# Peptides against a protein of PDB entry 5ZKO, part 1

All scores and structures are predictions.

Target 1, 44 residues: chain A of PDB entry 5ZKO
Amino acid sequence: SASNPRKFSEKIALQKQRQAEETAAFEEVMMDIGSTRLQAQKLR
Below, numbering starts at 1 at the first letter of every chain, in headers, positions and changes, except where a header shows other numbers.
Peptide ipSAE is a variant of ipSAE made for these designs: the mean of its two directions, with the distance scale d0 fixed at 1.0 Angstrom where the peptide's residues are scored. Compare it only between designs on the same protein; published cut-offs may not carry over.
The geometry check fails a fold that doesn't show the stated peptide or that is severely misdrawn somewhere.

## One batch from the design tools (peptide; made by RFdiffusion4, then SolubleMPNN)

Design b1_p8_6_s1
Fold by OpenDDE base, seed 3:
Structure b1_p8_6_s1 (fold): chain B 44 residues (1-44), chain C 44 residues (1-44), chain A 8 residues (1-8)
Amino acid sequence: as target 1 above (44 residues)
Amino acid sequence: as target 1 above (44 residues)
Amino acid sequence: VEVELKLA
């Protein structure tokens, strides 16, 4: 069977997208925590 | 409401675990591709 | 060569 670089590249790109999405989710969690901390500090 | 560092740390740890899992998945993809290439080379 | 992948 012929090499299918497009199939490989699609799989790689899809997995890298998942990594980026999880990074974004982590950043959102950290922003939420940071915002909560900032609010708590403003209330002090 | 009291600060709940444990809840924050749980959320962070869980998200970091997801990142690690996606990294492992990426490494597995690359291993599969590498193994396939090696097999193809052995058949030449 | 096309490959079937477990996670992709």
Scores: peptide ipSAE 0.149, ipTM 0.708, DockQ to the pose 0.142
Fold by OpenDDE base, seed 5:
Structure b1_p8_6_s1 (fold): chain B 44 residues (1-44), chain C 44 residues (1-44), chain A 8 residues (1-8)
Amino acid sequence: as target 1 above (44 residues)
Amino acid sequence: as target 1 above (44 residues)
Amino acid sequence: VEVELKLA
């Protein structure tokens, strides 16, 4: 009997894409916080 | 000038929670696929 | 997950 590996592969790829998107969102938050801290230091 | 580290900490915690949720979702997908494969093998 | 079977 044939499995349908394409459907499983698509599900895995979708979840890996979601993980990558949340990682990118986290890195954006950290860059924004880092930039804010740098600006605050320059204004002291 | 006072920074608001509580707001930054909350934003970081929220993004880390989202990453953990997507990791849990991925692990659930892999367990479901693994269980399906095991069942298919037993039925052969 | 959803799995599909096709008869040969």
Scores: peptide ipSAE 0.082, ipTM 0.679, DockQ to the pose 0.071
Fold by OpenDDE base, seed 2:
Structure b1_p8_6_s1 (fold): chain B 44 residues (1-44), chain C 44 residues (1-44), chain A 8 residues (1-8)
Amino acid sequence: as target 1 above (44 residues)
Amino acid sequence: as target 1 above (44 residues)
Amino acid sequence: VEVELKLA
């Protein structure tokens, strides 16, 4: 059995991409929360 | 507009969970690759 | 993980 380095590298790259996407999604959530909080403060 | 802290905390928790899941998925991929490589070596 | 048969 020989490994397929290209396929392995693609698999790794895909998974790293997903990790980055989830991080970005988290940052988006935090940005939304932060801006909402700031808006609430402004309106007081 | 009032913020809902419970909803915010849930949103954050969900996103952190997703990040952890993607990390676990990456570790699984790496484990599979590592074991496959080891097997290939054994069979030589 | 995908592997391929390599005939030497």
Scores: peptide ipSAE 0.084, ipTM 0.684, DockQ to the pose 0.070
Fold by OpenDDE base, seed 1:
Structure b1_p8_6_s1 (fold): chain B 44 residues (1-44), chain C 44 residues (1-44), chain A 8 residues (1-8)
Amino acid sequence: as target 1 above (44 residues)
Amino acid sequence: as target 1 above (44 residues)
Amino acid sequence: VEVELKLA
């Protein structure tokens, strides 16, 4: 019998996409925290 | 005024958890692919 | 991001 390389490739690609999305979400969190801290400092 | 370090810390921790979960999911995909390939080879 | 400010 044969494996399903296209199906495997698709599964890998989808998972790598999810990892990239979570990385982007983390970067957004860090940007928001940095901006928030700076804004809070200005209000003091 | 003051920022909310505990809230920021919580947000960071949650996001890092999500990244770890996606990494684990990717590793599982790779294990499944490896096992499937080996099993397919045995059936030939 | 959630922010809580204390009023003096």
Scores: peptide ipSAE 0.064, ipTM 0.678, DockQ to the pose 0.026

Design b1_p8_8_s1
Fold by OpenDDE base, seed 5:
Structure b1_p8_8_s1 (fold): chain B 44 residues (1-44), chain C 44 residues (1-44), chain A 8 residues (1-8)
Amino acid sequence: as target 1 above (44 residues)
Amino acid sequence: as target 1 above (44 residues)
Amino acid sequence: LAKLMALK
């Protein structure tokens, strides 16, 4: 009954958090690749 | 050297796949909630 | 480069 809306909102919040974590991980990967590229260019 | 671009592209592809999986999981949660709501309305 | 590791 009344607990279902709360459980649904918690499920949505959890999944949104997972999406945010994967976005942050992607940005970290892109930063590392960008830094590696910059270092490679500086060494040339 | 030449292997770095391949490793970088593989890392990007892996992270894109993870983002797609989390999006699919979110859509599944929303479908389940939507179905539950529809059932609740039909029972009224 | 070791930063390129898995989160989950």
Scores: peptide ipSAE 0.070, ipTM 0.672, DockQ to the pose 0.098
Fold by OpenDDE base, seed 1:
Structure b1_p8_8_s1 (fold): chain B 44 residues (1-44), chain C 44 residues (1-44), chain A 8 residues (1-8)
Amino acid sequence: as target 1 above (44 residues)
Amino acid sequence: as target 1 above (44 residues)
Amino acid sequence: LAKLMALK
């Protein structure tokens, strides 16, 4: 049915959003680790 | 504390796993769309 | 650092 292309595009868009959110979360983890390491080095 | 490096490595590993899972989910969506499109073309 | 565990 003609609704299938729309549903497919919505599924792709939602999955791309999830991928972007997980990438952002990974970057946040790396930033926090980098900051914590730098702080720990200064306190030594 | 000496436990920080271990905790950091665990956080990185978990986030990499989440990234891989979301990538796999995206690939599944694309496979389903491709299969559905091919089937729809055959039925026309 | 606490924000890291708040995912899910």
Scores: peptide ipSAE 0.066, ipTM 0.672, DockQ to the pose 0.102
Fold by OpenDDE base, seed 4:
Structure b1_p8_8_s1 (fold): chain B 44 residues (1-44), chain C 44 residues (1-44), chain A 8 residues (1-8)
Amino acid sequence: as target 1 above (44 residues)
Amino acid sequence: as target 1 above (44 residues)
Amino acid sequence: LAKLMALK
């Protein structure tokens, strides 16, 4: 039906959001690791 | 401690896995949409 | 037309 394109677009948007959230989470992990390494350097 | 690098690597690997899973899910959604469109064409 | 439904 004519409603399908909208539903498809919503599904795509939702999945893109999930991808972006996982990317952000990855970047946060990497920042934390980097910060930890920097702190270790400062204490050495 | 010397154990930190391994834990960091595990965190990175886990997050990369999540990213890959979300990408696969997106591709599956897109395939499903494409298949639906193809089916609609065949029935028309 | 299945996996246009619930994931996670």
Scores: peptide ipSAE 0.058, ipTM 0.667, DockQ to the pose 0.187
Fold by OpenDDE base, seed 3:
Structure b1_p8_8_s1 (fold): chain B 44 residues (1-44), chain C 44 residues (1-44), chain A 8 residues (1-8)
Amino acid sequence: as target 1 above (44 residues)
Amino acid sequence: as target 1 above (44 residues)
Amino acid sequence: LAKLMALK
């Protein structure tokens, strides 16, 4: 079926989206660490 | 608490693991596409 | 202190 390429493309796009979401989650964690460090620095 | 650095490290490690898992899932999709193309080629 | 949220 000619629909296979489209379905494959959709699956790839979804996986890339998930990768981007996990990257964003990682960046959020890193930002939280940075913010915590900044707060600790201000208290010193 | 001195436990914060360890907890941060664990969260970072978990996010990196998730990123790797999503990459593996992407590679699986790509392999499936490649295999499908090979099968189609054999039928021609 | 900032709390680390559970990640989806």
Scores: peptide ipSAE 0.069, ipTM 0.672, DockQ to the pose 0.072

## One batch from the design tools (peptide; made by RFdiffusion4, then SolubleMPNN)

Design b1_p9_6_s4
Fold by OpenDDE base, seed 3:
Structure b1_p9_6_s4 (fold): chain B 44 residues (1-44), chain C 44 residues (1-44), chain A 9 residues (1-9)
Amino acid sequence: as target 1 above (44 residues)
Amino acid sequence: as target 1 above (44 residues)
Amino acid sequence: SSSAAAAAA
């Protein structure tokens, strides 16, 4: 059916957005770890 | 602090699990697209 | 990113 390609593309786009958001959340956790390490180094 | 490494590792593990779940959801969408295409071909 | 690192420092 002619409408299916757009519906599929929308679903794919939303799913890729969710993956990007989870990647960003991972990077934020890694930054928090890095910041904690930097703070610990500054206290030494 | 000595407890931080474990807490960080747990946060990382959870975030990696979430990324894997989003990847699985993407793959499911792609399977649905593939199945739809196969069905359309069978009807021709 | 360099900007994110700068904000955290």
Scores: peptide ipSAE 0.052, ipTM 0.679, DockQ to the pose 0.000
Fold by OpenDDE base, seed 1:
Structure b1_p9_6_s4 (fold): chain B 44 residues (1-44), chain C 44 residues (1-44), chain A 9 residues (1-9)
Amino acid sequence: as target 1 above (44 residues)
Amino acid sequence: as target 1 above (44 residues)
Amino acid sequence: SSSAAAAAA
C-alpha cells in the first residue's frame, strides 16, 4: 500500500527527534554537574 | 560530600546508555524498512 | 550556549 513510505518517514522522524531529546538531556546533565562544581568552588 | 563525583559519573553513564539505546532503536527501524522493501521486491 | 553558561554562574 502507498501508505508505507509515509509511515516509514514518520517513524524515522520520530526516532530522530528522540535522539535529539536524549542529546539535550545529556547536555543538561553536564551543565548541572558543571554548576555544582562551580558552586563548590565558590564556597571554598 | 564525596558522594557527588560518583553520583555524577553514574548519571552520565546512564545518559550515555540511553543515547546508545536510541541509536539502536533507530537502526532497527531502518532495518525494518529495508526488509519491507526487499519483501515488496520479491513479490513483484 | 554562552547564555546558559552565564545563568549557571
Scores: peptide ipSAE 0.049, ipTM 0.676, DockQ to the pose 0.000
Fold by OpenDDE base, seed 2:
Structure b1_p9_6_s4 (fold): chain B 44 residues (1-44), chain C 44 residues (1-44), chain A 9 residues (1-9)
Amino acid sequence: as target 1 above (44 residues)
Amino acid sequence: as target 1 above (44 residues)
Amino acid sequence: SSSAAAAAA
């Protein structure tokens, strides 16, 4: 069925989006840690 | 508070695990596509 | 990014 290529491409695109979202979540975690460190330094 | 480093390291570890799981999910999708392509070739 | 770092500072 010719619909398979479109379904596959959609599935790949969605999965790539999920990977990007997890990367963004990692960056957010690291930013929170960084900000906490900066706050600790400013108190010093 | 000295507990912050442990909490941060745990948060980083969990997020890295999530990224690895998303990578594995991507590989699974690509494997399914590959197997489908092989099946289509065998029918030809 | 430098802008994100600036916002956190």
Scores: peptide ipSAE 0.050, ipTM 0.678, DockQ to the pose 0.000
Fold by OpenDDE base, seed 5:
Structure b1_p9_6_s4 (fold): chain B 44 residues (1-44), chain C 44 residues (1-44), chain A 9 residues (1-9)
Amino acid sequence: as target 1 above (44 residues)
Amino acid sequence: as target 1 above (44 residues)
Amino acid sequence: SSSAAAAAA
């Protein structure tokens, strides 16, 4: 049926979204660490 | 304290693990789709 | 070393 390729495409799209969300979460962690580092430098 | 850089490294490592798990999940989805396609070809 | 400060974003 024509629904199978659509279901597959949806599953792929959802999984790619999850990967993008994990990437964004990683970037947030790195920004927080960067901010912490900058603040530590200001205290020198 | 010496614990701060270790805590940061742990946070980064955990986030990288999550990204790897999402990649593995994506590969599994693609394998399932590939298997379904192969089975459909056998039915022709 | 113990010198890194913790901070909120």
Scores: peptide ipSAE 0.040, ipTM 0.667, DockQ to the pose 0.000

## One batch from the design tools (peptide; made by RFdiffusion4, then SolubleMPNN)

Design b1_p10_4_s2
Fold by OpenDDE base, seed 1:
Structure b1_p10_4_s2 (fold): chain B 44 residues (1-44), chain C 44 residues (1-44), chain A 10 residues (1-10)
Amino acid sequence: as target 1 above (44 residues)
Amino acid sequence: as target 1 above (44 residues)
Amino acid sequence: KEAEQLKAEL
């Protein structure tokens, strides 16, 4: 099943995808912080 | 809204935790594959 | 078993 890949290659690929998604989510958080900081500076 | 460093620090910490969890999950998959390989060799 | 799964993948 898609939730339980039969091939180990598919399991590896899925896990690598999850790692990449969490990396992207981290980058998004950092962008949000950066944008918030910039906004706070503009309001001063 | 006023920047809340605590909230951002918490967001960063949470996201770093998620990255670490996905890394650990990848390592677990690789250990499983390794163990399976060893088992397959024993069954030959 | 997972061992048979690996054998089938190779």
Scores: peptide ipSAE 0.116, ipTM 0.716, DockQ to the pose 0.031
Fold by OpenDDE base, seed 3:
Structure b1_p10_4_s2 (fold): chain B 44 residues (1-44), chain C 44 residues (1-44), chain A 10 residues (1-10)
Amino acid sequence: as target 1 above (44 residues)
Amino acid sequence: as target 1 above (44 residues)
Amino acid sequence: KEAEQLKAEL
């Protein structure tokens, strides 16, 4: 099952997916900050 | 609010922590695989 | 059990 991968290769793949998802979440946070900064700059 | 700089810094710090935790979890998986391989080798 | 998982993957 996806919650309990039998193969070590599946465990590795799942963990790499989680790392990629956390990277994407970080990029989203940075994009939101960038957008906010750009908006603040345009309002000056 | 999303526009609060302190809140953004906290969000970044939290996201970096999550990335570090997922890296540690990956290292744990690799250690377990390595231990299992070593045990299998010793049993031959 | 983990050793059996490795054997099944090889």
Scores: peptide ipSAE 0.116, ipTM 0.718, DockQ to the pose 0.032
Fold by OpenDDE base, seed 5:
Structure b1_p10_4_s2 (fold): chain B 44 residues (1-44), chain C 44 residues (1-44), chain A 10 residues (1-10)
Amino acid sequence: as target 1 above (44 residues)
Amino acid sequence: as target 1 above (44 residues)
Amino acid sequence: KEAEQLKAEL
């Protein structure tokens, strides 16, 4: 089952994927902040 | 909204919390594997 | 079952 990996290696791989996805989401938030700052500078 | 910087700090804080939760989940998986390995050794 | 799971991976 994709929701219940039979192998510990698969559980680890899934958890590492989740960590990578959360890292990517953090980077996206930081990019959005950077973009907003750039826009604010252009409006000054 | 570019005009609400408090939302960015909140977004960052939320994302950092999610990263910490995923790290804790990974550590739990590793502890479970370690416990299972120890049990398997005792059963051999 | 989890101990059996480990045995299947090794």
Scores: peptide ipSAE 0.117, ipTM 0.714, DockQ to the pose 0.032
Fold by OpenDDE base, seed 2:
Structure b1_p10_4_s2 (fold): chain B 44 residues (1-44), chain C 44 residues (1-44), chain A 10 residues (1-10)
Amino acid sequence: as target 1 above (44 residues)
Amino acid sequence: as target 1 above (44 residues)
Amino acid sequence: KEAEQLKAEL
């Protein structure tokens, strides 16, 4: 099952994917903050 | 709401916590694999 | 179960 990888190699790959997704989510948060600050500056 | 942090600093802190949790989960997977391999070796 | 997973990779 995709929810229960049989191989340890697949478990590792899945966990590495999750780490990468959390990194991407962090980068998105930082972009949102940056964009908000830039917009606020343009309105001054 | 805890699900919607008002401050960007809180959003960043939450995302850093998620990254740390995914790192801990990866370390757990590696421990499980290592323990399984060690057990298999002891049974030989 | 985990030991069986190791055997399944070999």
Scores: peptide ipSAE 0.118, ipTM 0.715, DockQ to the pose 0.034

## One batch from the design tools (peptide; made by RFdiffusion4, then SolubleMPNN)

Design b2_p14_3_s2
Fold by OpenDDE base, seed 3:
Structure b2_p14_3_s2 (fold): chain B 44 residues (1-44), chain C 44 residues (1-44), chain A 14 residues (1-14)
Amino acid sequence: as target 1 above (44 residues)
Amino acid sequence: as target 1 above (44 residues)
Amino acid sequence: MRRRLLELLRLLRS
């Protein structure tokens, strides 16, 4: 029996937001790595 | 060939921190759920 | 989460 469903729903929403932010940060790093590699390739 | 290893190492460290924070938040939610369930059991 | 970190580390070593 879910007690305080609204409270937990809000916590779940916050967790999803954190996940999204972490994903965005990860993707940014991947883009930077990709860009760096592309630059290195152009200079060869 | 790793270019700008320090820059990316720092980004990796930040990613690890985000992961730890997300894990801690998840565990807190799980603790709250567990506590709620325990309380419900005591009242039965 | 861990998978992503490992992926980044792999890219850094390549």
Scores: peptide ipSAE 0.268, ipTM 0.676, DockQ to the pose 0.211
Fold by OpenDDE base, seed 2:
Structure b2_p14_3_s2 (fold): chain B 44 residues (1-44), chain C 44 residues (1-44), chain A 14 residues (1-14)
Amino acid sequence: as target 1 above (44 residues)
Amino acid sequence: as target 1 above (44 residues)
Amino acid sequence: MRRRLLELLRLLRS
């Protein structure tokens, strides 16, 4: 139903933002792990 | 490699929290849509 | 989302 399209569109936009932030945080963690591994390999 | 387990465990915990928050927000949106649909049906 | 957490856990165990 097209009932209250603005309200729901705003909520969807916020959800997309949350997903993007979660993705960014995930990628940051992966990068940190990768960097740590690379450093450990260099020390061997 | 178990390198820096505390640092990464904390990051994992934060990621779990973000996921939980995103899930809750998603469920809220779905509930609002469901409630709107139910209301629309009652008005018919 | 859950997949990402599993990936992180795998990396931590390796």
Scores: peptide ipSAE 0.270, ipTM 0.678, DockQ to the pose 0.213; fails the geometry check
Fold by OpenDDE base, seed 4:
Structure b2_p14_3_s2 (fold): chain B 44 residues (1-44), chain C 44 residues (1-44), chain A 14 residues (1-14)
Amino acid sequence: as target 1 above (44 residues)
Amino acid sequence: as target 1 above (44 residues)
Amino acid sequence: MRRRLLELLRLLRS
């Protein structure tokens, strides 16, 4: 049904933003873990 | 490697929270869509 | 989402 396309498009856009933010946070954590591992290897 | 377990556990907890919030938002959107469909059917 | 969390947990366990 082509009902309230603007309302739902807005909700979808917001959801995409949330997903992007979650992905960015995930990548940051992965980078931190990677850096920590690299440091540990260099100190051995 | 059991390195910085507290730091990363905190990061994991935050990521779990983000996931829960995203899931809740998604479910809300789906509920709204479902309600709209039901209304459209009743008006036919 | 869940997959990403599991991936992080695997990395922490190693």
Scores: peptide ipSAE 0.269, ipTM 0.673, DockQ to the pose 0.212; fails the geometry check
Fold by OpenDDE base, seed 1:
Structure b2_p14_3_s2 (fold): chain B 44 residues (1-44), chain C 44 residues (1-44), chain A 14 residues (1-14)
Amino acid sequence: as target 1 above (44 residues)
Amino acid sequence: as target 1 above (44 residues)
Amino acid sequence: MRRRLLELLRLLRS
């Protein structure tokens, strides 16, 4: 049923954007942990 | 290395929130599709 | 998504 293909495509696009933002936030945390550990290793 | 446990715990909490929002958005899309399909079936 | 959160938790505990 082609009831609202544009509405659903927009919601899917928004969901993909949220997923990308979640991925970016995850990568930021991983990078922060990695950098902190690297700094701690250099200070030993 | 306990370098910044509070900072990372806050980032983890934010990541959990983003995940919950993504899940809610996904469920909303699925519910909208389901309701539209059910309505289309009732109109047949 | 849950996998990513678990990975972060593992990194924090290590």
Scores: peptide ipSAE 0.266, ipTM 0.678, DockQ to the pose 0.214

## One batch from the design tools (peptide; made by RFdiffusion4, then SolubleMPNN)

Design b2_p17_2_s4
Fold by OpenDDE base, seed 5:
Formats: C-alpha cells, structure tokens, sequence
Structure b2_p17_2_s4 (fold): chain B 44 residues (1-44), chain C 44 residues (1-44), chain A 17 residues (1-17)
C-alpha cells in the first residue's frame, strides 16, 4: 500500500497530543506527591 | 522538500518509545504516591 | 521522595532534548 505521508504526519500529531496529555497528568501527580509527603511528615 | 515516509515512520517509532517511557514513569509515580499515602495513614 | 525527584529530573532532561 502506498506510503501516505499525510497519514504519518497525522499520526505524529495525535501522538504528540497524547504525549502532552500524559505529561500534564504526570505533572499533576508529581505536584500531589509533595502535598502527601508533607502531610505524612506532619503526622510523624 | 520530498516527503520522506521513512523519516516519518522513524519519528513515530521514537515517539511511541517516549510515550511508553512516560507511561512507565507515571505508573511508578502513582505507586510511590500510594505507598506514601499508606504511610501517612499509618501515622494517624 | 528521592526516587520521585529523579523521575522528575529525567523527564525534564527528555523535554529539553
């Protein structure tokens, strides 16, 4: 089947979007870690 | 410049690898948060 | 926590590359 560069570019764009969403979720989780750790320290 | 389908496929492969690494890091962080929260609960 | 900091640093380095 003919290599479709347009389809490849679209797949790359979608993958970049997914990567950005995953990165945002990762950052949110990382921000929550600091709060949870601080709470644990206060309970000690 | 001629669309190079091979270069697009390589970029997609590299992006998939990056996505897998980011997902693994996210999962690791989520596990560590779970452990930290459990520890905080034990200290209460 | 150290593990999490290392993960964050690895992520930052990948984003800058």
Amino acid sequence: as target 1 above (44 residues)
Amino acid sequence: as target 1 above (44 residues)
Amino acid sequence: VERLLRLAELRRRRAQA
Scores: peptide ipSAE 0.193, ipTM 0.547, DockQ to the pose 0.305
Fold by OpenDDE base, seed 3:
Order: sequence, then structure tokens, then C-alpha cells
Structure b2_p17_2_s4 (fold): chain B 44 residues (1-44), chain C 44 residues (1-44), chain A 17 residues (1-17)
Amino acid sequence: as target 1 above (44 residues)
Amino acid sequence: as target 1 above (44 residues)
Amino acid sequence: VERLLRLAELRRRRAQA
């Protein structure tokens, strides 16, 4: 079966992009948690 | 330069594992946000 | 929050390796 290294490299690049997007979403969520906790502390 | 399709497949597998770990952490964060928001509502 | 920060840092280190 003809190996297609170029197709593998493209798949790796796409997966890296997805990982970067997931990391950005994760960081946004962490900031929201921090903000919500700070708000809860102010209400106490 | 000798292309190494097996090395590319290994890199893809490792990246998929990293993505799964990132997703699990994201879900944990979302649960923590939900819990914190619920707590803040109880204090109001 | 601290636990989440530790998890984020761990992932960042893995992504840079």
C-alpha cells in the first residue's frame, strides 16, 4: 500500500490546530471560573 | 529525505491522546464552573 | 481553580515537548 507521508503531515497539522483551539477554549473557561469564584467571594 | 509514515502515525496517535486529555480537562472545568455558579446562586 | 491551573500548565508543558 503506497504510504502517503504528505497526507500524514496534513493530518498532524490539522490535529495541532484542533488542539490549539481546545486549549484556547479551556483557558477561557478557567478565566470564567476565576471570575465566578471571585464574585461568590464578594457576595460572602 | 526518507519519509517515515510509521513515525507520522505515531505522532498522530500521541496527538489524539493529548486531545482526549484536553477534552477531559475541559469537561472537568465546565463542571467546576457549574458547581461554582450554583454555589454563588445559593449565597444570593 | 488551582487544580485547573496545574492541569493547564501540565498540558502546556506536554504541548511544548
Scores: peptide ipSAE 0.219, ipTM 0.565, DockQ to the pose 0.371; fails the geometry check
Fold by OpenDDE base, seed 1:
Structure b2_p17_2_s4 (fold): chain B 44 residues (1-44), chain C 44 residues (1-44), chain A 17 residues (1-17)
Amino acid sequence: as target 1 above (44 residues)
Amino acid sequence: as target 1 above (44 residues)
Amino acid sequence: VERLLRLAELRRRRAQA
């Protein structure tokens, strides 16, 4: 059955949402790592 | 059903509001990075 | 760092909306 274009569009929307959440989480992790490294340098 | 032009205009308005909030947050972050770099130079 | 975390949170909220 031709995947209902509506179902396809919903899947794409959900995928874009997930990607944006993953990107935000990645940025948060990278910032935390950066801050931790800076703190570690100050303690040496 | 033709997306009610009213609903479309509301979506556009909401999007513009979000964009303005994102821009403000971005500018704040960039200013913080700039100030931190300036402070780091003064310590150096 | 806190400000960047706020930006990341804003992006997540946008994605969920």
Scores: peptide ipSAE 0.251, ipTM 0.582, DockQ to the pose 0.426
Fold by OpenDDE base, seed 2:
Structure b2_p17_2_s4 (fold): chain B 44 residues (1-44), chain C 44 residues (1-44), chain A 17 residues (1-17)
Amino acid sequence: as target 1 above (44 residues)
Amino acid sequence: as target 1 above (44 residues)
Amino acid sequence: VERLLRLAELRRRRAQA
């Protein structure tokens, strides 16, 4: 059966959303680690 | 002009590759943090 | 932590390209 371009477009959009969510989660983790490190340095 | 399903398929594949790379980078980060935390706990 | 910062920077550069 012929591929449905509309379904492909939807899949691309979902992949972009997933990528954005993964990036946000990564940045949140990095910010938490950075904050913890900064606090540890201040307590030295 | 009609959308090209082949181009959409290629874009989906590229997005999947990007997602896999982002996931791998995230997992590497989490592993490094986990290792550092474990080492810090052992030194206490 | 430094490795993580490098990875974050690489991601940022990729997102801007």
Scores: peptide ipSAE 0.211, ipTM 0.554, DockQ to the pose 0.318

